Peptides against a protein of PDB entry 5Z08. Designs and how they scored, part 205

Target 1, 168 residues: chain A of PDB entry 5Z08
Amino acid sequence: RQKDEWAKKTSSLMKQLDWFIGEHLGAMLAAEELGGPVVGELMEIDPDDLSAGFNAHGKLKKATSQPDLDRRQRRIDDIWGPQDEQGQAHKRKRGADEALAASAEMRDLIEQLMNKLVEAGGDNSATYVEIPRESAAARFLVRSKVAMFHPNDARRLRLVDFGRDLDD
Target 2, 222 residues: chain B of PDB entry 5Z08
Amino acid sequence: GLPRLIDAIEEASKIPAKRRQTPIKPTIEKLTTHLYTHGASPDSLLRLADLLTLRNHLDQASLAAITRNLYPSSTVSDEVVLRFIGALGHGQLKPTLALQALFLRWLVMVYHLLENPGVLGQVYGVLFDLLDTAAIRPQLCHLLALVTRRKHVRPFRIQAILTLSRQTGGDPNLTGLLRVFKNYYPEIIVGDATKGRASAFKHPDPQWRQHLDEIQQRRSEA

## One batch from the design tools (peptide; made by RFdiffusion4, then SolubleMPNN)

Design b2_p21_4_s1 (from b2_p21_4, 11 letters changed)
Fold by OpenDDE base, seed 2:
Structure b2_p21_4_s1 (fold): chain B 168 residues (1-168), chain C 222 residues (1-222), chain A 21 residues (1-21)
Amino acid sequence: as target 1 above (168 residues)
Amino acid sequence: as target 2 above (222 residues)
Amino acid sequence: SSLEDQLRLMIEEIAINIAKA
């Protein structure tokens, strides 16, 4: 009985999570991967802005090189800007495909993280998933305080142990 | 009980060691033993936070011993947190930097027991402005790594860490904090700013964690 | 963000359930 209730609850939560990823996160993750804003906030800061430095009030020092602000703004505009009709269908399709890909990446990553947690049987050293790259999905999980990178290896990600782990 | 031990220490803290009729050390040992065995209630934590953060005649060894045994039996209130935050930095009335480092370490180790973790986010600026203080920087970076949210990751703070990292020759704790910031700003280049290895921000004391868990479990059974 | 919090709550609940099994 308790195991069945647990299984039902877990299944329900997994369905909700899958829905949440598909309906809300996928497009935003795809936008971040394409060099758009970080999920949940418009980034006003260009890499060039970081290189040019900021004043004590967070205002950009005018870096003389205009070109890279235009590229990121163009990317943001290309991703989120008003798409003209013919370019819209191809961009919409590409955007939909990228959103689906990002959703799939997030689902797969969460599944791997959960599976490793189950397999580890309480051994925190065995809970790490190897990730090929730092993705928008991985960063989002870390920002959400759901996952943690290995201290010495940014290619290793694990779930936060909500039962015991303060940051080991 | 614990309240009576705190009363005795509070009274003794008002008197210079040379003028005390009785040594305070046995009472401190009883307090630390009690704290180790049972932890401190929210009310006791507040009283102990005052003893630790306010200028008094207690010796540094006693203050450090109390801090090392400051196990919460339940939650940690905003008021307790704010007492420790208020004790940070330079000043004639502030605790020693060594004791401040212990307070920051304690806040890291009890972060999951805060009634409102958001309280640390409200004082984020105060914490961040202390990063230049080398003596507390390791624990401060660890605490900031836990506390940091997107709203805190601002251009001027990114630049401040990058600048301080260059000035320090790549402090691994600053590099670790930059890695946390990189989660919100992927374009942050951590390696170029710091030739150094990033700190992992591991739990400062696994034995202390285990003992805290045992104290917390006893409460859930009561 | 609200999204980050929502995800955390969902995954936390799942992880807690897994740990109880």
Scores: peptide ipSAE 0.297, ipTM 0.668, DockQ to the pose 0.326
Fold by OpenDDE base, seed 4:
Structure b2_p21_4_s1 (fold): chain B 168 residues (1-168), chain C 222 residues (1-222), chain A 21 residues (1-21)
Amino acid sequence: as target 1 above (168 residues)
Amino acid sequence: as target 2 above (222 residues)
Amino acid sequence: SSLEDQLRLMIEEIAINIAKA
């Protein structure tokens, strides 16, 4: 009985999480990945100021046309820029595809994190998932205080142990 | 009980050590033993916070001993937190920087017991402006790493950390804090000069944590 | 509550349930 109630509750929560990721989070994650605002806030920082980075003297580098940031900004402008009618359908489709991809990445990452938590049997050292890159999904989980990076390896991510180890 | 021990220490704290009729050390030892065994209630925490943060005639060893045994049996109020925050920085009326570092360490270790964790977010600027104080920087960076939210990550603060990191030769605690900021602004380029090892901000005292958990569990069972 | 807080609460509930199983 208790296991069945637990299984039902877990299933219900997973469905709610999947819905939340798909309906609300995916598009915002996609925007962040494309160089848009970080999920949940408009960047009050001029993207050009951030793109310029800070030089060794702590001065804002002049936005040199760093091709990758220009590509990201172009992608932002392509996705979020003024949509003329004919370009709108392709841009909407591309935006939808990126949102779906971001949603899938987040779902997969959460699933991997949960699976590792179960497999580790309480050993926090074994709960790390290897991530290929620091994604918007990974950063969002860390900002949400759901996940944490390995102290020495930013490619390793684990769930925060809500039962024991906020601080390990 | 704990209140009577605090009363005795409060009265002794008003008197210079040379003018005390009785040595305070035995009373401090009783207090620290009691705190270790039972923890401190919210009311006791407030009184102890005053003893620790206000200028009095208690010796540094006694203040440090109290701080090291300052286990909350319950939650930590905003008022207690603000007493410790108000004690930070330079000044003749403020506690020693060594004691301030212990206070910050304590705040890190009890962060999960704060009645309102948001209170530290409200004083974020005050904490951040103390990063230049080398003696408290390690614990301050750790506390800021816990407290930092998107609203705190602003361009001027990013720049301030980068500048201070250069000035300090790449303090690993500043690099660790900048890594926390990078979670909110992935575009933060840490220049080559800051390629220092980032602090992991591990729990400062695992044994203290374990003992705190035991004290907290006894309360939940009562 | 922020979107981050909402996600945290959902995942926390799931993780707590997993730990209780």
Scores: peptide ipSAE 0.298, ipTM 0.671, DockQ to the pose 0.316
Fold by OpenDDE base, seed 5:
Parts: C-alpha cells; sequence; structure tokens
Structure b2_p21_4_s1 (fold): chain B 168 residues (1-168), chain C 222 residues (1-222), chain A 21 residues (1-21)
C-alpha cells in the first residue's frame, strides 16, 4: 500500500517535471545554448559587455566593435532578428528543434541523476553522472541548487543530497 | 561546564599575559577539549566569537586553537556569522590575517549549519571587496563559491575578478570563483583569462567534517 | 528565478520520496 502510493506519487511528479521541462524550460535552455539570455533572467549581458569591461560603478564601457562579436550577435540576430516570411518558417523550425533538443537533454540528465541516486543506496561518491559537456541544462540544475559538480572534475555532476538537509 | 571555562577565559582576556596571576594555557586546553568532545551551543558560540573577533589580550596560538575546535553542537546564528564577517579586512583593531583565514575556513566548514545562509548573501559585497587581500583569498573564494547566487553575479564583479585574475597571474581560487560565475553567465571565458587550473574548493578538512557530523548526531539523539 | 525555484521544489520532492522508499 505505502509503496504503491509512493510509486504513484513519484510517477505523478515525474510527469509534472516532464511537462515543466517541455512547456517552460526547453525554449529558454535552447536560447541559452545559442548564446541568448540565461534561463530565468533576461540579463542583457552582451558578450561584448564582458570584453569591453565595466567601470567601478558597474556601467559598461563602450565595447570596441571587434568583428568577432558579429558571430554571436549574428546568431542571436539570425534567431530573433526581423525575419522575412521564408526565413521565419526555417528559423521557427530551427528554434523548435533546438527547444526539443534542449528539453531532451534536460530530461535525460535528470533521469540519469535520479537513477544514480537510487543506485548509490546512500553512497554520495557513487551518485555522479558523467556529462559530455557543460550544457545549459547542467548549469541550470546547478543554479537551481539541485545538482553540484564534483569538486575535482567538472565533467561529473550529482544531485544535491536533500535527505540530510531535511532533518535539520 | 563550557560556560565556566568561557567565563575564566573572558576574564583572563581582559588582562595582559604578563599581569595574569595564573597561566591561561591550561584553561584553553580544557576549553578546546570540551569543544572537541561536546561542541558549542549557540550561546557559547556567540561568546567565543566575541573572544575571537574582539581585540583582547589572548595570544594568537590560543585564538587559533579555539577556532580549530569551534564545533557547533547546533546551528550557527546570524549574529555569530556577522561577528566573524565584521572581523575581516585591514585594521589595527582587527584580528590578524592568519586568524581571519581560519574564520573564513570555519564559515566554509559550518555553512550547512547556518540558521540563515542568506545572511552571507547580504554581506556579499563586503566579502567580494576583500578579494585583493592575498592572505585570505583562498578561503574567501571558497566561501564566495558557496554563497554566490545570480543576484551577486554582476558585470562589474565579473570584470573585477577578471582583472584581479590577470594581476595575480591566474590565481586558481579566482579561476574557481569565475567558474561559479560562469554558471550564471556562460559567456565568461575562464580559460583565456587564466592559464591556471581552477580550484576545486574541496572541503578544507574532511576529519573536521566527520567529527562535526558526530557532534551533530549526538544532539539529534538527545 | 521563479523557474529555478519551481524546478528545485519538484526535484527536491522527488528526491525526498526516493530517499524515503
Amino acid sequence: as target 1 above (168 residues)
Amino acid sequence: as target 2 above (222 residues)
Amino acid sequence: SSLEDQLRLMIEEIAINIAKA
């Protein structure tokens, strides 16, 4: 009875999580991967802003227009710029494909993290997932404080141990 | 008990070592032994924080020994945290930079026991402005790595740490902190600004952590 | 952000349930 209720509750939560990833996170994760704003914050930090530097008061120094800035801004402008009708359909499709890919990456990563948590049986050293790259998905999980990188290896990610924090 | 030991040390701290009637070292050893065995209650932690952070006549070895054995038996209050933060930086009335580094190390090791971890976020600017102080930078970067949230990652701070990283020849701790910032700003290039390996911010003392866990477990059983 | 908090709460609840099973 209790195990069945637990299984049902877990299944329901996983469905809700899947929905949340697909409906809310996927497009924003894709935008971050493409060099757009970080998920959940429209911080207009132009990559140029980092190269141009900031004054002691946090104000942007005017970026010297280095031509290589043109590629990321071109990608953003290519994704979000004024689109002619034919360009709109291809860009919408590409954007949708990237959103689906980002959603799939997030789902897969969460699934791997959860599976390792179950397999580890309380051994925190065994809970690490090997990640091929630092993705928007991985960064988002770390920012959300649900995952952490291995202290010595940024290719290893694990879930935060929520069990210890609950009894305190 | 612990309160009586603290009372004796507080009274001794008011008197220059040359004018004390009795050596304080045996009392410090009793205190550190008690702290190692039982930890410090919130009230005792506050009193000890004052002894450690306020200018008094205690010797540096005694202060360091207390700090190394400062196991909380419970939570760490905002007031205790703020005592240690207030003791940071340059000044004749402030603790030595070596002792400040021990305080920062302690804050890292007890971060999970803070009643309100957000208190460190409120003083983030104060901590960040001390990054130029080389003697405390390793522990300061580690603490900042724990404390940093999106609201703290600002363009001017990104630039400040990049500049400081160049000036220091790529301090691994600064590179480690930049990597934390990169979670919020993916466009931050950690490698080009710093030929150095990023610090991993490992737990500074695994044995201390284990012993802390044992002290904390005894409280949950009582 | 609200999204980060929402994700955290969902994953936390799942992880807690896993740990209790």
Scores: peptide ipSAE 0.293, ipTM 0.657, DockQ to the pose 0.316
Fold by OpenDDE base, seed 1:
Structure b2_p21_4_s1 (fold): chain B 168 residues (1-168), chain C 222 residues (1-222), chain A 21 residues (1-21)
Amino acid sequence: as target 1 above (168 residues)
Amino acid sequence: as target 2 above (222 residues)
Amino acid sequence: SSLEDQLRLMIEEIAINIAKA
């Protein structure tokens, strides 16, 4: 009985998570991967802005109109900017494909993280997943305080141990 | 009990060591033994925080010994946190930088026991402005790595760390903090600005953690 | 709650359930 209720609850939560990833998170993750805003916040800075430096109030010291600002802004504008009707249809399709890819990456990453947690049997050293790259998905999990990078290897990610914090 | 030991130390702290009628060391040893065995209640933590942070006649070794044994038996209040934060920095009335480093290490080790972790976020600027102080930087970066949220990752702070990283020849703790910031701003280039390996921000004392867990567990059973 | 908080709560609940199994 308790195992069946647990299995049903876990299945329900997984469905909710899949829905959340597909409907809310995927497009934002895709935008971040394409050089758009970080999930949940607009980018206020670019690499050129970082190079130009900021004053004590967080304002850019020199507006460098460098062409690479134009490329990221073009990518953001290419994702979110008003384009002509034909350009909009191609952008919508590309945006949908990137959102699906980002959703799949997030789902796969969460699944791997959960599987490693189960396999490790309480050994925190065995809970690490190897990630091929630092993705928007990986960063989002870390920002969410759900995952942690290995202290010595940014290619290794694990779930935060929630079990110890709850038995207290 | 612990309150009586604190009373005796508070009274002794008002008197220069050369003018004390009795040696304080035996009382400090009793206090640290008690703290190691039972931990400190929120009320006791506040009193001990005042002893540690306010200028008094206690010797540095005694203050360090108390800090190393400052196991909370419960939660850590905002008031206790603010006493330690208020003790940071330079000044004749401030504790030594060595003691401040121990306070920051303590805050890292008890971070999960804070009643309101958000209090550290409110004083984020105060903590961040101390990054130039080399003696406390390792523990300060570790604490900031725990505290940092999106609202704290601002362009001027990114630039400040990048500048300080260059000035320090790539302090691994600053590189570690930049890696935390990179979670919120993926465009931050950690490698080119800092030739150093990023700090891992590992738990400062695994034995201390284990002993804290044992003290905390005894409270949940009571 | 932020999207980050929502995800955290969902994954935390799943992870807790996995640890109890």
Scores: peptide ipSAE 0.297, ipTM 0.671, DockQ to the pose 0.300

Design b2_p21_4_s2 (from b2_p21_4, 12 letters changed)
Fold by OpenDDE base, seed 3:
Structure b2_p21_4_s2 (fold): chain B 168 residues (1-168), chain C 222 residues (1-222), chain A 21 residues (1-21)
Amino acid sequence: as target 1 above (168 residues)
Amino acid sequence: as target 2 above (222 residues)
Amino acid sequence: SDLEDQLRLMIEEISELIAKA
């Protein structure tokens, strides 16, 4: 009974988190990745003002593979491309694809962080996830105080252990 | 064409205004009109960057007019970026601080067109060390806000911003930059002196952006 | 931001549930 209630509650919260990521965060994370507003600053900026704002979070070109650079540049070209109906449809589709990609990245990152926390069995050195880049997702988790970068390595991210910090 | 206009301006730039056989202003107007209509190719951008950043006999109004119309038709190379970065700071051979502010504003507005945005990250220290220069600080903070990554957020730079913020009475651009730093290190204590209004670093010229987008679109159709 | 707080609360609640399991 209690395990079933726990499982139901956990499942419900995971669904709420997935919904929150998909419906609210995904588009904003995508916007941040594209050089738009920092997630959460958008809520204070009129959507019309959003189109005008270069936020402080410039396009991180991943230092890695050429294809990702072309993808992000293409994304800007699509966001800023002609506002014809086809261009708007392509922009909307691309914006939707970016929001989906950002949502997936956030979900995957949270899952990895949670899994590593569980696997580490309390060894803080083993709780770090290797991240390929400083994503909008990673930055948002850090800003939200749910994750922390390794002090000496920006490629390593860990979940804040909310369970242990209460006992210390 | 644009190359011929640049040739004429380059030759005129070698000669003091009082010794020129013909006024350069009509050629500058033709150049700026061409740039507004068609933008500048990567090769033309490099040549124009040299005209803007190297000491020559062009007047400040002409240099400012070229900079305000410096629409890239394509990408912006690392070489072009480095010319503008190299023109920053104090010195007898450097452009005026007013012109430097226009260069920084331009870099902000074309940041998304850089072939390698990482080049600005490599010169981050050079940019950061100029924050004490009040005349360029607004645009410099905006550019740094775009460029900043975790690797750049160091304790000494945090302290430098905090110190400079106190010294300036809480410049909103410095507060805005510190907010960017706080995205990487949430534990950064923004002292009471920095509780002021932060700059949102909005696009400095929406009309310029729209016109740039129109120029860039014509390239994608070609 | 409100969103950051919302995410924190959700992750905190999930983490607490996982720790109690």
Scores: peptide ipSAE 0.218, ipTM 0.353, DockQ to the pose 0.247
Fold by OpenDDE base, seed 5:
Parts: structure tokens; C-alpha cells; sequence
Structure b2_p21_4_s2 (fold): chain B 168 residues (1-168), chain C 222 residues (1-222), chain A 21 residues (1-21)
């Protein structure tokens, strides 16, 4: 009975977390990855905004067609392609795809971090997840004080153990 | 008439009670009687909102009596709404939390008379950030339940309600507000924190509503 | 940010539940 209640509560919280990531955080993470504002600076990022671009100041760029920008910038610019109806539809779709990708990355990263914490059985050295890149997701977790980088290796991230007093 | 009564109260409000030449209570009673009988015009309502929300020398009983009789004879302007919203929160210049609760209750009861209900949606964040204030939370949740639209249902607000619900031991008003959120996003798992009794957000004062309807009907016949 | 705090609280609660299991 208690284990079932625990399992239900954990499942409920995980579903809430998944919903939070998917419905709201993913679009903001995608915006940050695309050179937009840092997560939390812009609370209302429409996937359509993710398809319109961000200037060097993190403001939405109007879709300008310039060819030679770097592949990420091209993805930005292609996401931001010409303002014709087809271009807008492609933009909206790409913005949605980037939000989905960012959501998936965040979900996967949190899951890995939690799994490692459980598996480590209290050994802090075993709690690190190797991250392939410093993503907006990883940065957000660190800023949230949920995760910490390894002091000597920024490719290793661990979940903060909230069960231990921070003073130990 | 009502404007002259407001003039007298405005002048008296500038002076400490001990320095007033005449007691203000009889004028307050005349005002509340007039408001009960005829309601307040939009112009009078704005002036009364200033008297209620700005720091002055009126006693709390007088302010509460005015608020309890603040029947609009017509619509409620955005400006009047914003006066009451601006009076919310903590601070030495703010009205008492008890009076703020009466203002929020009033906004709930006159919500259908707002010229632009969307004005409350524009200040949604201001209202939402006050949910930690226990003294006004019941009326805030009720007002937010009326105001909430899909655009306001954000994850940070969902989690803020969930967190606050846990911290408060499952306040029924927070559970009620979360149920409103769930209407827009059915996937919101109302966890154990929300298994509790939710407030139904019933009209705070049916008699006040009936009397308001009578005042409003007289305007349509004039 | 409010979102950072939100995520922290969610993960903290989940982590506490996991630790109690």
C-alpha cells in the first residue's frame, strides 16, 4: 500500500515534470539554443517566435533571407525563411520541431541524472552523467541549482542530492 | 447628492480624526445609505476608489462600510479596477489586508459589470504573485478563477500553485484554482496536493447580488 | 528565474521521494 502510494505520487510528479518540460520549457530552451533569450527572460515564446529568429540582443528577428550564415544560423535563417505562406508554415513547423527536440533533450537529461543518483547509492563520484555538449538544458539545470558540473570536467553533470544537507 | 457627500468625505479624509471640526460618521452613513439606494455612477465610483485605496485619515470601519455598499449603478471602468489592483499587496502605504480582501470580494461580485474584463487578465501576474498572502488568498483564488484564460496557465504558475498548496496543507481555494487550470490543460495531474476538497467559488453574497441587480434594472428603465 | 525555481522545486520533490523509497 505505501509503496503503491509512493509509486503513484512519483509517477504523478514525473508526469507533471514531463508536462512542464513539453508545454513550456521546451520552447524556451529551444529559443536559448537558437540564440534567443535565456530561459526565463521571455515567458511567452510561441513556436512561431522560435521560427522567426533572434537578433544579437535576443530579440525576435524578422525573417531575412541572407544565404551565408553558419549551419546553426542557417537553421535559424531557414526556420526564419521567406515570409510567404509556405515559408511561414515551414517556420512554424521548424519552431515546433526545435521545441520538441529541446523538450526531449531536457527530459532525457533529467532522467539520466535521476537514474545515476539512484544507482550511485550515495557515492557522489558515481552520480555524474556525461553530456555531449553544454546545452541550454544543462545550463538551465545548473542555473536552477538542480545540477552541478564536475569541478574538473564540464562534460560531467550530476544532480544535486537534495536528501543531504548542503552543509555536509 | 452623492458628489457632495464624496466632497465632504474627501476633505475630511485629509484631516486626522482628532482635528476634525465635525464627526465624519454621519456623512459616511449618508453616503452608504445613498450608495445602497442608488448605487455609484462611474465618476463617483472612481472617486470612491481613490478614497478607499489611497492612504488617508479615514477609519477602517468607514472604509469597510463604503466598500460593502459600493454598488455600481452602471459599468466599472478599467481605471476603477486598476485603483483596486494597485492597492493590493504588502506595504505601509497599502490598505490593510482585511480591506484588500473586501476589494477582491467586490471585484468578484462586480466582474460581470466590468467595461473590459480583459484588464484583469493584463494584471494577472500581479494578482497571482499575491497568492502567498493568506489573508487575501480566498478572494484572490476566486477572482483568478474568473480571470484565468489559457494564456495565463503557465508551468511556473502551475508549479507555484502546487508548491503553495503543499505548503498550506492543501488550501481548498488553491485546489479550486488548479481545477480551473486543468480545464485548459487536462493533462495537469492534480497530484495528492489536489485530492482535497476544492472550493466551488460560489458567489460571496447572494443578497448583495440581488440588490445589485435591482440597482442595475432601475438604470435600464430610466 | 521563476522557471528555475519551479524546476528546482519539482526535481527536489521527486528526488526526495526517490530517496525515501
Amino acid sequence: as target 1 above (168 residues)
Amino acid sequence: as target 2 above (222 residues)
Amino acid sequence: SDLEDQLRLMIEEISELIAKA
Scores: peptide ipSAE 0.230, ipTM 0.381, DockQ to the pose 0.243
Fold by OpenDDE base, seed 2:
Structure b2_p21_4_s2 (fold): chain B 168 residues (1-168), chain C 222 residues (1-222), chain A 21 residues (1-21)
Amino acid sequence: as target 1 above (168 residues)
Amino acid sequence: as target 2 above (222 residues)
Amino acid sequence: SDLEDQLRLMIEEISELIAKA
């Protein structure tokens, strides 16, 4: 009975986390990966705003024809194509795809971090996940104080063990 | 008239009850009778809001009686709303939680008379952060249910309500507020523990509403 | 940020549940 209640509660919380990642966090993570604002600075990123691209300061660029668009902005503009109706549809689709990709990356990363914590059986050295790059997802987890980088290796990330008293 | 009654009560409020030369109760009764019959103008509402929200020597029964008879004869200004919002929460200088619950109930009942309903949206965070205060939670959830817009439905607030709902064993008012949130985000999972009966947020006092409507109608005919 | 705090609270709660299992 208690184990079933625990399982239900855990499943419910995981569903809430998945929902939070998919509906709110994914688009913002995608924006950060695309050179947009850091997650949480712009609370209302419309997926449509992802299509407009961001300047070096994370502000939405109006489609002004200025040639010196930094490589990332060009990549955004190239990703998002010309502002014609067909281009806007392709932009929206790509924005949705990037948000989905970012959501999947965050979900996978959290899952790996949790699994490693469980598998380690209390060995802190075994709790690290190897990350291929410092992603927006990884940075967000660290800023959220839910994950920590290895002090000597920024490619290793671990979940903060909230079950240990901070006094050890 | 009403201004003279307010003047007398304001002066009496500066003096401890034991040091008053005359009992204030007859003046409070005249005030409440006048409010019941005619309502309060915007100017009178502001003065009464100060009497109700600022620390003074008025007794709780008198403050409650004024609040229960605080019928607006016209609209309710942002300034009046902000006085009541500023009076919410814990603190030695703040009104009692019982009186705060009456203020929140009043705001619910006069919501349709606000000059700018958006003012409550601006202080949404202040209201939301008080949800842990059990004594005011029913009225607070009702007010939030009226005020909530898509911009207020943020992930942290969803989680905060879910957490608080679990901690409270599924308070029906919190479940009711979550249903309002779910109108903006249908994917919000209200866990099985929250499958309890949600509050429908019905009008708190139908008789008060009817009497308010009568007072408001007299203004439209004048 | 509010989002960071939310994620922390969610993960903390899940982690605590996992640790108690």
Scores: peptide ipSAE 0.226, ipTM 0.383, DockQ to the pose 0.248
Fold by OpenDDE base, seed 4:
Structure b2_p21_4_s2 (fold): chain B 168 residues (1-168), chain C 222 residues (1-222), chain A 21 residues (1-21)
Amino acid sequence: as target 1 above (168 residues)
Amino acid sequence: as target 2 above (222 residues)
Amino acid sequence: SDLEDQLRLMIEEISELIAKA
């Protein structure tokens, strides 16, 4: 029973994380990869866009049903400026595809990081994921203080172990 | 076609303007029109990179016009990138700093089309050492913001950018680059010089990007 | 950034749940 509740809660949070990545990060990560501004400190993030999705406690509010594609495209357009009408559909598609790819990369990276943390069973040396490239996703996780590079190898990334008291 | 236009410009570039039998401007206009419409293939890009970066008798307006219309129809090779990087800095044989700034801007705008983005990481030191050159600093910082990886963020470079930021009165582009450094090392003590406004490194030309995307789409359909 | 903080909080919560399992 408790294990089932835990599993449900974890699944729910993972879905929220997936939504957050898809709706809020994907377009900005894609923009960074495409020569746009660095996600976060270099971007004027509209607080209202964040506040609409999250309550004061960082919990997801029920997402208003605007299609994922339109939000991603608007963010790309906000970063790069208005696109002309005729090229808009194909550009929207490409921008959406890039945002989806960036979202998928972030999701996959987080999943790998979490899986390695679980598999390591407390061995910090086993918690590292090998990353093929230093992506916008990887950099964002490091900036977020969620992940850390190996001190001697920038190709190895680990999740910060929030379950261990930092005092040990 | 584009190769013939490049041939004509290459030949004209060897001859001082006063000794040319025919004005080059109409050929430059044809080239820029062609580039705007169709972009440049990898081979054409290399030839154009040589025309832009090597000392020749082309006027600055023509070189700038070519650079502003240098839309890749495909990818950008390491060789093309290295031509532009090799053209940076001070020297009598180097392009003007104004033209160098256009090259850096171009590299920013085509960064996503590089065959190997890692090539810029290999020449990171060369790029970083040019930060003292005020005329190219804005575009250079933007390019470095794209290129910077953890391996590049070293104590000596952190100190160098902090020192240069103080010397420049807190150049927003340097502050922006230092924020990129802090992404890898949050503990970087950003002195008072970095409390100022930072550049957001927005795309330099949204219309240029748009047009590039249209050219790139035509290739994917062909 | 606010996004970084939000992501951190979400991942922290998930990680804490995983560690308690």
Scores: peptide ipSAE 0.172, ipTM 0.326, DockQ to the pose 0.232

